# Ledger of designs, part 214: peptides against a protein of PDB entry 3V4L

Target 1, 386 residues: chain A of PDB entry 3V4L
Amino acid sequence: GQPLAKDKVALLIGNMSYWEHPKLKAPLVDVYELTNLLRQLDFKVVSLLDLTEYEMCNAVDEFLLLLDKGVYGLLYYAGHGYENFGNSFMVPVDAPNPYRSENCLCVQNILKLMQEKETGLNVFLLDMCRKRNDYDDTIPILDALKVTANIVFGYATCQGAEAFEIQHSGLANGIFMKFLKDRLLEDKKITVLLDEVAEDMGKCHLTKGRQALEIRSSLSEKRALTDPVQGAPCSAEALVRNLQWAKAHELPESMCLKFQCGVHIQLGFAAEFSNVMIIYTSIVHKPPEIIMCDAYVTDFPLDLDIDPKHANKGTPEETGSYLVSKDLPKHCLYTRLSSLQKLKEHLIFTVCLSYQYSGLEDTVEEKQEVNVGKPLIAKLDMHRGL

## One batch from the design tools (peptide; made by RFdiffusion4, then SolubleMPNN)

Design b2_p22_1_s3 (from b2_p22_1, 11 letters changed)
Fold by OpenDDE base, seed 2:
Structure b2_p22_1_s3 (fold): chain B 386 residues (1-386), chain A 22 residues (1-22)
Amino acid sequence: as target 1 above (386 residues)
Amino acid sequence: KEEEEKKLKELEEALRSTSTEL
């Protein structure tokens, strides 16, 4: 019979806004497109951008809580990275220059922890460079991995080689995601699918002799990303997992705010990623005596590091949101919250209405405080211990 | 041909490594 997954869970991390290292561009698009494809495959997807070491550790811990016997686990990483002695290290955005293993997450340590969960399939997709870091002389003494015939690594490049992105003025994928996305929905054994992606990369004149996909697998069974999830959650653990994932993806409900002047504002929320939310405001009713009227959001929690210069934009693109702009309502003011993992408290902010009456020169302001609780990933308290 | 070679060259010039300069 076709193999069944008990559930399917993916953690996608895209690091691009490094503090001490060159900024990347591809991880934004790659994580977004892969999220949408894996959702079509009935994966529970946690998608996170620009994580610190501590935030990455907590994201992995929360991902491991979603794993159990017969669950398919997929980890995707796009960012800076290195490989020493066959160990792959993901570099957090706060990593020093030079970084060491103590500043980075070892993928083989994550694999060890996934094997303890008795997972049905473990897929690692590592879209990072695999050069040696000569500033790290640490030989990780990894405990012997259990012999599980369910592991697949897709490395975007060969050992000791670089991964590449296309840096133009627009949005572009990394080289690996450019080919992976065209095949990801195919009902094939995951190692066969990745082999076809490797062939497609090998035919491309841009990548030939620069970047080649490496597949490392112990997978003895015919497992595919298309494998159906086992029907209605039969276990308490499956119900808990579904509830935990749902909590991490719950948006605030849209609100209609009514001001004393008779102006009505619609306040709405959209998820770009599990840690990135767009707030938008629109004027839905204005009395005829009010000639000018604008609705701004302000007074955000300090933990979110919101620059007012980037808030209340006339387009989603002016906030840095290029991916979800088609799904957003038009004629709003837009604000992008890109660090929801840092939110320690409830998201409380002010909606400020600025308006002018016909025949008065002075602007009037009215304010309302809004509490939306903990949106998206902020429900997981990924800052626990900071 | 020339337009494909030009596009390929423009893409090669836009190609960047995700390697850190350590």
Scores: peptide ipSAE 0.304, ipTM 0.806, DockQ to the pose 0.839
Fold by OpenDDE base, seed 5:
Structure b2_p22_1_s3 (fold): chain B 386 residues (1-386), chain A 22 residues (1-22)
Amino acid sequence: as target 1 above (386 residues)
Amino acid sequence: KEEEEKKLKELEEALRSTSTEL
């Protein structure tokens, strides 16, 4: 019969805003498009941008808590990386220059921990360079991997080679995601699907002699990303996992705020990623005696590092939100919260209404505090241990 | 053909490695 997944869980990490290294562009689009495709495949997807070492460790730990016997686990990484002695290292955004294995996450260590969960399938999609780091002379003593015959690596490039992205003025995929996205929904054994992606990359004149997909697998069974999830959660642990994931993807409910002047504000929320939320405000009712009114969001928690210069924009694009702008209401003020993984407490902020009465020169302000609890990834308390 | 070759050249000129200069 067709294999059944007990569940399907994916962690997608896109690092682009490096502190000490060249900034990338492709991880933004690649994580977003892959998230939408894996959701169509009934994956529980956590999508995270721009993680520090500590935040990456916690994201992996939370991902491993979602894994269990017969669960399909998929890890995607797009960012800087290296490969020493067949060990793949993902580089966090706060990594020093030069970085070493102590500043980075070893993929083979994650694989070991996934094998301890008795997973049904382990897929790694590594969209990073595989050059040797000559500043890291450390050979990690990795414990011997179990023979589980359920492992697939898709490396965006060959050993010792570079991965590439298209640095133009628009949004573009990395080279790997450009080809992967066109086949990801196909009902094929995952190694056959990746082999077809490798053939498509090999036909492209841009990639010929620069980048080629490497597939490494021990997958003995005919497993596909399309494999159906086994029905009702059979265990209390599976129910808890499903509830925990659902909580981490729950947006705050839209609010209608009523001010004393009789102005009504619609406050709404949209997810771009598991750690990125857009807040939007609109005037839904204005008394005729009020000639002008604007509704600003302010007084965010300090942990979010919100620059007021980037808040309350007339377009989503002015906030750096290019992907979800089509799905947002028009004629709002928009604010992008890009680091929800840093939120330790409830998201409390102020909605400030600035308005003017007809025949008065002075601007009047009214304020309302809003508590939306822990939005999205902030419900996982990724800070547990600081 | 010429427009496809031009577009390919523009994409090649825009191609960047995700390698860090260490």
Scores: peptide ipSAE 0.310, ipTM 0.812, DockQ to the pose 0.828
Fold by OpenDDE base, seed 3:
Structure b2_p22_1_s3 (fold): chain B 386 residues (1-386), chain A 22 residues (1-22)
Amino acid sequence: as target 1 above (386 residues)
Amino acid sequence: KEEEEKKLKELEEALRSTSTEL
């Protein structure tokens, strides 16, 4: 019969905004496009940008809680990285310069933990450099991996080689995602799909002699990303997994705020990523005696590091939100919350209405506090232990 | 041809490694 997945879960991490290292651009687009493709494949996707070491560890731990016997697990990483002695290390945004294995996440350690979950398939897609780090002399004594015959690695580049992105004025994919996205929805064994992606990369003049896909697999069965999820969750563990994932993807409900002056504001929320949310405000009713009226959001929790200069923009793009701007309502003020993983408390903020009456020169302000609880990834309490 | 070669060259000049200079 066709192989069945008990469930399908993906963790996607894109690190760009490094503190001590060169900034990247491609991971933004790559994580977003891959998220949308994996959702079409019935994956439960957690998508995270710009994680610290601690936040990456917690994201992996929460991902491992979603894994169980016969579940398909996919880990994607785009960012800085290195490979020492066949071990792949993902570099967090807070990594020092130089970094070592103690500052980084070892992919083979994650694989060991995934094998303990008795997963049906383990896929790693690593869009990072595979150069040796000569500042890290640590030889990880990894325990022997179990022979599970269900592992696939897609490395964006060869051993000892670099991965590349296109740094122009527009949005562009990394080189790996540029080819992967065109094949990802195909009903093929995952190793055959990746082999076709490798052939497509090999035909490109940009990548020829610079970057080539490496596939490492022990996959003994015909497993595909298109494999259907086995029917209704019948186990208590499957119900818990579904609730845990749903908790991490719950947006605040849209609100209609009523001010004393008779102005009505719609407050709305959109997810760009599991840790990135757009807040938007729109004037839905204005009394005719009010000539000018704007609705600003302010007084955010300090843990979110929201610069007021980047809040309340007339376009999503002016906030740095280029990906979801087409799905957002027009004629709003937009604010991008890019660090929801840092939120320890409820998201409480102020909506400030500034308005002017006809024939009065002075602006009037009315304020309402809004509590939207813990949005998206903030529900997982990724800071449990600090 | 020439416009495609120009676009290819502009893309090559825009290529950046995701390597850290350690």
Scores: peptide ipSAE 0.311, ipTM 0.809, DockQ to the pose 0.864
Fold by OpenDDE base, seed 4:
Structure b2_p22_1_s3 (fold): chain B 386 residues (1-386), chain A 22 residues (1-22)
Amino acid sequence: as target 1 above (386 residues)
Amino acid sequence: KEEEEKKLKELEEALRSTSTEL
């Protein structure tokens, strides 16, 4: 019969805003596009941008809690990375210069932990450089991997080679995602799909002799990303997994705020990623005696590191949100919260209404505190222990 | 052809390694 997945879970990490290393651009678009494709494939997708070492470890731990016997696990990483002694290291945004194995996440350690879960399929898509790091002399003593015959690695580049992105003025994919996205929905064995992506990269003049996909697999069964999820969640573990994923993707409910002056504000929320939320405000009712009014969001938790210069913008793009702007309501003020993983407490902030009456020069302010609980990934308490 | 070659050249000029210069 056709293989069935017990469930399908993906963790996508895009690191671009490095502290001590060159900034990247492609991971933003690549994680977003891959998230949308994997959702069409009935994956439970956690998508995270710009994680520290600690945040990456916790994201992997939470991903491993979603894995169980016969579950398909997919890990995608886009960012800086290296390969020493056949071990792949993902570089967190807070990694020092130079970084070492102790500052990075070893993909083969994650694979070991996935094998302990008796997963149905393990897919790693690694959109990073595979150059040796000569500042890391550590030989990782990896325990012997189990023979599970359910492993696929798609490396965006060859061993010892560099991965590339297109640094244009617009949104552009990395080279790997540019070709992967065109085939990802095909009902093919995952190794055959990746071989076709490798052929497409090899035909492109831009990539020929510069970047080539490497496929490393031990896959004894015909498994595809299109494989249907096995029906109703029959186990307590499957119910827990579904509830845990749902918690990590629950947006705050849209609110209608009423001010004493008679102005009504709609407060809305949109997810760009599992750790990135757009807040938007709109005036839905204004008394005729009020000539001008604006609704600003302020007083965010300090843990979110919100720059007021990027808050309360007339467009999503002015906040740094270029991807979801088409799906957002128009004529709002927009604020992008890009670090929801850092939220220790409930998201409490102030909505400040600034308004002017007809024939008065003085601006009046009314404030209302809003508590939206823990939005999206902040429900997982990824900072338990800091 | 010329417009495709121009677009390809613009993409080649925009291509950057994701390598850290360590």
Scores: peptide ipSAE 0.303, ipTM 0.808, DockQ to the pose 0.770

Design b2_p22_1_s4 (from b2_p22_1, 12 letters changed)
Fold by OpenDDE base, seed 1:
Structure b2_p22_1_s4 (fold): chain B 386 residues (1-386), chain A 22 residues (1-22)
Amino acid sequence: as target 1 above (386 residues)
Amino acid sequence: KEEEEKKLEELEKQLRSMSTEL
């Protein structure tokens, strides 16, 4: 019969906004496109942008809690990285310059932990450079991996080579994701799918002699990303997994705020990623005696590092949100919260209504505090080990 | 040919390495 997954879980990490390293662009679009494709494949997807070392460790730990016997686990990483002695290191956004293995996450350590979960399939998609880091002489003493014939690595590039992004219209895609996305939904053994992606990359004149997909696999069975999830969760662990995933994707409900002047504001929320939310405000009712009014959001928790210069924009794109803008209401003010993993407390903020009466030159302000609880990934308390 | 080569050269200018300057 067709193989069944007990469940399908994916962690996607895209690091772009490095502190001490060159900023990337591709991970934004690549994590988003891959998230949408994996959701069509019935994966439970956690998608995270711009993680510190600590946040990456906790994201991996939470991902490992979602893994169990016969679960398909997929880890995608797009960002800076290196490979020393056949060990792959993912570089966090807070990594020093130069970085070492002690500042980075070793993929083979994650694989060891995934093997302990008795997973049905382990897929690693590493969209990073594989150059050696000569500042790191550490040879990780990895314990002998268990012989699990269920591992697949897709490396965006060959050993010692670079991965590339292609810039178009202010956005960028990774070369790997550009070819992977066209085949990811195909009902094929994952190694066959990746081999076809490798052929497509090899036919591209841009990548020929610069970047080539490398596949490492021990996969003995015909397993595909299209393999159906086994029916209703029958174990306590499967119920916990479903609840944890649901918590990490729960948006605040849209609310209507009423001000004393008689203005009504619609406040809404949209997820761009598991740690990235758009807040939008719209005037839904205005008394005729009020000639102008705007509804600003302000007084965010300090943990979110919200620059007021990037808040309350007339378009989602002005916030840096290019991906979900089509799904958002028009004629709002938009604010992008990009670091929800840092939120220790409830998301409390102020909605400030600024308005002007007909025949009065002075602007009037009214304020309401809003508590929306812990949105999205902030429910997982990924900060608990600091 | 020349238009394809020019289009390829324009696309090559849009490629960026994801490498760090280590």
Scores: peptide ipSAE 0.343, ipTM 0.801, DockQ to the pose 0.779
Fold by OpenDDE base, seed 4:
Structure b2_p22_1_s4 (fold): chain B 386 residues (1-386), chain A 22 residues (1-22)
Amino acid sequence: as target 1 above (386 residues)
Amino acid sequence: KEEEEKKLEELEKQLRSMSTEL
């Protein structure tokens, strides 16, 4: 029969905004495009941008809680990385310069933990450089991996080589994602799909002699990303997994705020990523006596590190949101919250209505506090250890 | 040919390494 997945879970991490290292651009688009494709494949997708070491560890731990016997696990990483002695290290955004293995996440350690979950398939897609780090003298003593014959690594580049991004129209894609996205929905064994992606990349004149896909696999069964999820979750573990994933993807409900002046504001929420939310405000009713009015959001929790210069923009693009702008309502003010993982408490903020009456020069201000609870990834309390 | 080479040169200028300068 066709293989069945007990469930399908993906963790996608895109690190771009490094503190001590060159900033990247590709991970933004690559994580977003891959998220949308994996959702079409019935994956439960957690997508995270710009994680610290601590936040990456917690994201991996939460991902491992979603894994169980016969579940398909996919880890995608786009960012800086290195490879020492056949061990792949993902570099967090807070990694020092130079970084070492103690500042980074070892992919083979994650694989060990996935093998303890008796997963049906383990896929690693690593869009990072694979150069040796000569500042890291640590030889990780990895315990012997189990022989599970369900492992696939897709490395964006060869051992000791660089991965590249390509800039187009102000955005960038990784070269790996550029070719992967065209085939990812195909009903093929995952190793055959990746081999076809490797051939497509090898035909491209841009990548010839610069970047080539490496596939490392021990996959004894014909497993595909298209494999159907086994029917309704009947186990307690499957119910817990579905509840955990649902919590990490729950947006706040849209609110209609009513001010004393008779202005009504629609407050709405959109997810760009599991840790990135856009707040938008729109005037839905204005008394005729009010000539001008604007609805600003302010007084955010300090933990979110929101620059007021990028809040309350007339377009999503002015907030740094280029991807979801087509799906957002028009004629709003937009604010992008890019660090929802940092939220320790409920998201409480102020909606400030500034307005002017016809024939009065003075601007009037009314404020209303809004509590939207813990949005998206903030429900997982990824900071409980800080 | 010449238009394809010129497009390729323009795309090559848009390539960036994801490497850290260590």
Scores: peptide ipSAE 0.331, ipTM 0.797, DockQ to the pose 0.762
Fold by OpenDDE base, seed 2:
Structure b2_p22_1_s4 (fold): chain B 386 residues (1-386), chain A 22 residues (1-22)
Amino acid sequence: as target 1 above (386 residues)
Amino acid sequence: KEEEEKKLEELEKQLRSMSTEL
């Protein structure tokens, strides 16, 4: 019969905004495109941008809580990385220069923990460089991995080689994701699908002799990303997993604010990623006596590090939101919250209405405080250890 | 040939390494 997944869970991490290292561009588009494809494949996807070491550790721990016997686990990483002694290290955005293994996440350690969950399939997609770090002399003594015959690694590049991004119209894609996305929905064994992606990449004159996909697999069964989720009555564990994932993807409800002057504002929320939310405001009703009227958001929690210069933009693109802008309402003011993982408390902020009456030169201001609770990933309390 | 080489050279200028300079 066709293999069944007990469930399908993916963690996607895209690191771009490094503190001490060159900034990347590809992880933004690559995490977004992969999120949309994996959702079409009935994956529960957690998508996270620009994580510190501590935030990456917590994201992996929360991902491991979603894993159980017969669950398909997929980890995607796009960012800086290195490979020492056959161990792959993902570099957090706060990593020092030079970084060491103590500042980075070892993928083989994550694999060990996934094997303890008795997962049905373990897929690692590593869109990072695989050069040796000569500043790290640490030889990781990893315990012997279990023989589970269910592991697949897709490395964007060969051992000791670089991964590349291609710039197009101010955005970039990783070479690996550019070819992976065209085949990801195919009903094929995951290793066969990756072999076809490797062949497509190998035909590209740009990457010939610079980057090639490497596949490492112990997968003994014909498992595909298209394998259906087992529709049996949810075990207590499957219910917990569904609730944990749903909790991490709960947006605030859209609300209508009414001001004393009779202006009505629609306040709306959109998810770009599990840790990135767009707030948008629109004036839905204005009395005819009010000639000018602007509605802006302010007084965000300090943990979010919101620069007011980047808030209340006339377009989503001016906030750095290029991907979801087509799905957003037009004629709003837009604010991008890019660090929801840092939120310790409820998201409380102020909506300010500035307006002018016909025949009065003075501007009037009204304010309303809004509490939207903990949106998206902020519900997982990824800071519980600080 | 020359147009294909020039198009390849323009595409090569769009490639960026994801490497850190350590």
Scores: peptide ipSAE 0.339, ipTM 0.789, DockQ to the pose 0.765
Fold by OpenDDE base, seed 5:
Parts: sequence; C-alpha cells; structure tokens
Structure b2_p22_1_s4 (fold): chain B 386 residues (1-386), chain A 22 residues (1-22)
Amino acid sequence: as target 1 above (386 residues)
Amino acid sequence: KEEEEKKLEELEKQLRSMSTEL
C-alpha cells in the first residue's frame, strides 16, 4: 500500500544575527519559503529565527516531544556550522569566537534522540558550511546509534566545503534552498528528489567546483514528503500533539479600541515566523473635529528587547519584514516583535493615541493598556529554565 | 556567449560564503 505517516512535524531554524560572527541573510528567506512548502505538504511546522544555545536546545526538546512511532520528523537548519570527525555542529547566535562543540548543537545527538522515538522518517537538511573547526579537537563519544532505517541527510555542501548564499534585490537565498524549493512538492522518494536537486545544482555554473549537495541515506523504504498523514487522530497522543502545535501558532484576535475622543483604532496581528509577529495599528474612525491623530504602540516587556527606533514604522519593510508585507493591510503603523521566545509573561503593551482638535494648538494623548496573552511560540514557555 | 559570461560574472559577485572567519 502507499506508506502513511502517523503525523508530519518539522523544526526549521534560521540563524543570521550572530553576536560574534559574520551576519547572514539567506536564513530569513529560506526558512520562510520552506515553511510555506512544508505546510502545503501537511507538515506541522515550527519556524524559528535567531536562537541562542539555550533557545535552540529547548526548540529541539519541544520538537522531540512532537515525535513518536511512525511520525515523520524534518529538521532544517540554515546558519553557521562546522563538521569535525563526521559530526555536524549548528552554531547558535550567542556562540563565542572561537566557538567549540560545548557552545553548539550536535546533529548526531539530535538524531540519536529521534531514533529513540521510533520515527517513520528522519530528514535532516543542513544548509551550513562543513569546514573543520581547528579550535575544537573534541571527539563526541556518541553512543552507538540504533540500527534504524529511514534516515536521510541532505547536506547543502560537501565535507570540508562552504555553503553559499546568493544576493539579489536586497534579499538572499541559500543555493541549496534555491534548487530544493523547485522540487520539494514532487511525489517522489525523498532520496530521488534530493538526487534531482543535486543534478539541478550541478548544472549551475555558479556553484560548479564551489558547492555540491551531499546525500547520506539509510532509507530502505519508499518514503516521500508527500506521503499522506494517517486519518483522524484516533489516539489521545495525536490529539495532544495537534493541540500543542495549534498553541504554538495561535495569533491574538484583532481588536477594535475606542478612545474617549471618539477615535476608533483597529489593532491587528500577523505571524512572519513562530517567534516573529507583526503588530499593526490603523485609524478606522476619526471625528471631523480631530484634524490629526496617530496611534503608536509602546511599553513592551523588557524581555523582547524592542528598540523604539524600529517600532511604529509607516511600512512593514522599515521594520525588517519583507516577506509578509503583501498580505498586511496598507496605511498602518507596523511594529515587528522578532524574539517572542524570550517572552516570560503575557504580552502587555500600551496603545497611545496622540491627536489634535481643529483650532487648538495643543496635542492631546490618550492611552490604553492591551493584554494579548502569550502569542505564538511564547505559549510553549521556551525560557522556563531561565 | 560574451553576454552570458558577463551575466555569470555579475552573478558570481552576488555569491557570499556562509563561512565564519575560523
């Protein structure tokens, strides 16, 4: 019969805003494009940008809680990385310079934990460099991996080689994602799909002799990313998994705020990633006696590290949101919250209305506090240990 | 040919390594 997945779960991590290392650009677009494709494939996708070591560990632990017998697990990483002695290391944004294995996440340790879950398919897509780190001579004593079938590694580059991003029109894509996205929806065995991506990348004169896809597979069965999810969640475990995923993707409801002056503001929310939300404000009603009015958001939780200079922008692009700007309402003020994983408490903030009456020189201010609870990934309490 | 080579050279200038300085 056609193979069935018990469920399909993906964790996508894109690290770009490194503290002590060169900043990247490709992970932003690559995580976004891959998220949209995997959602069309009925994956439960958690997409996270710019994680610290602690946040990456917690994201992996929460991902492993969603894995179970016959579930398809996909881990994608785009960022800095290295490979020592056949072990792949993902570099967190807070990693020191130089970094060591103690500051990084070992992919083979994650694989070991995924094998303990008896998953139906494990796919690792590693969009990182595979150069050796000469500052780290530690050989991780990996316990013997269980002899499990159904593992696939797609490495964006060969051992000892670099991965590249291509920049155009202010955006960048990883070379691997550029070719992967064109085939990802094909109903093919995942190794056959990746072989075709490798051939397409191999035809590109830009990457010839610089970057080549490496595929490692123990996949003994015909399994595809298109394999249907087994029907209605018959188990209590599948219901819990669906509820946990739904919690991590719950946006706040749009609000209509009414001020004493008779101005009405619409407050709306949009998800860019599981840890990135855009707040937008629009004036939906203004009394004719009010000549000018502006609605700003302020007084955010300190944990979010929001620079007021980047809040309340006239365009989504001025906040650093280039991907979802087409789907947002026009003529708003926009604020991008890029670190929702850091939120320990409810998201409480102030909406400030500044307005002027016709024939009065004095500006009047009214304020309303708004509590939207824990949006998106903040419902998982990724910081419960800090 | 020369226009394709020039387009390739322009695209090569848009490639950036994702390597650290390590």
Scores: peptide ipSAE 0.334, ipTM 0.789, DockQ to the pose 0.753

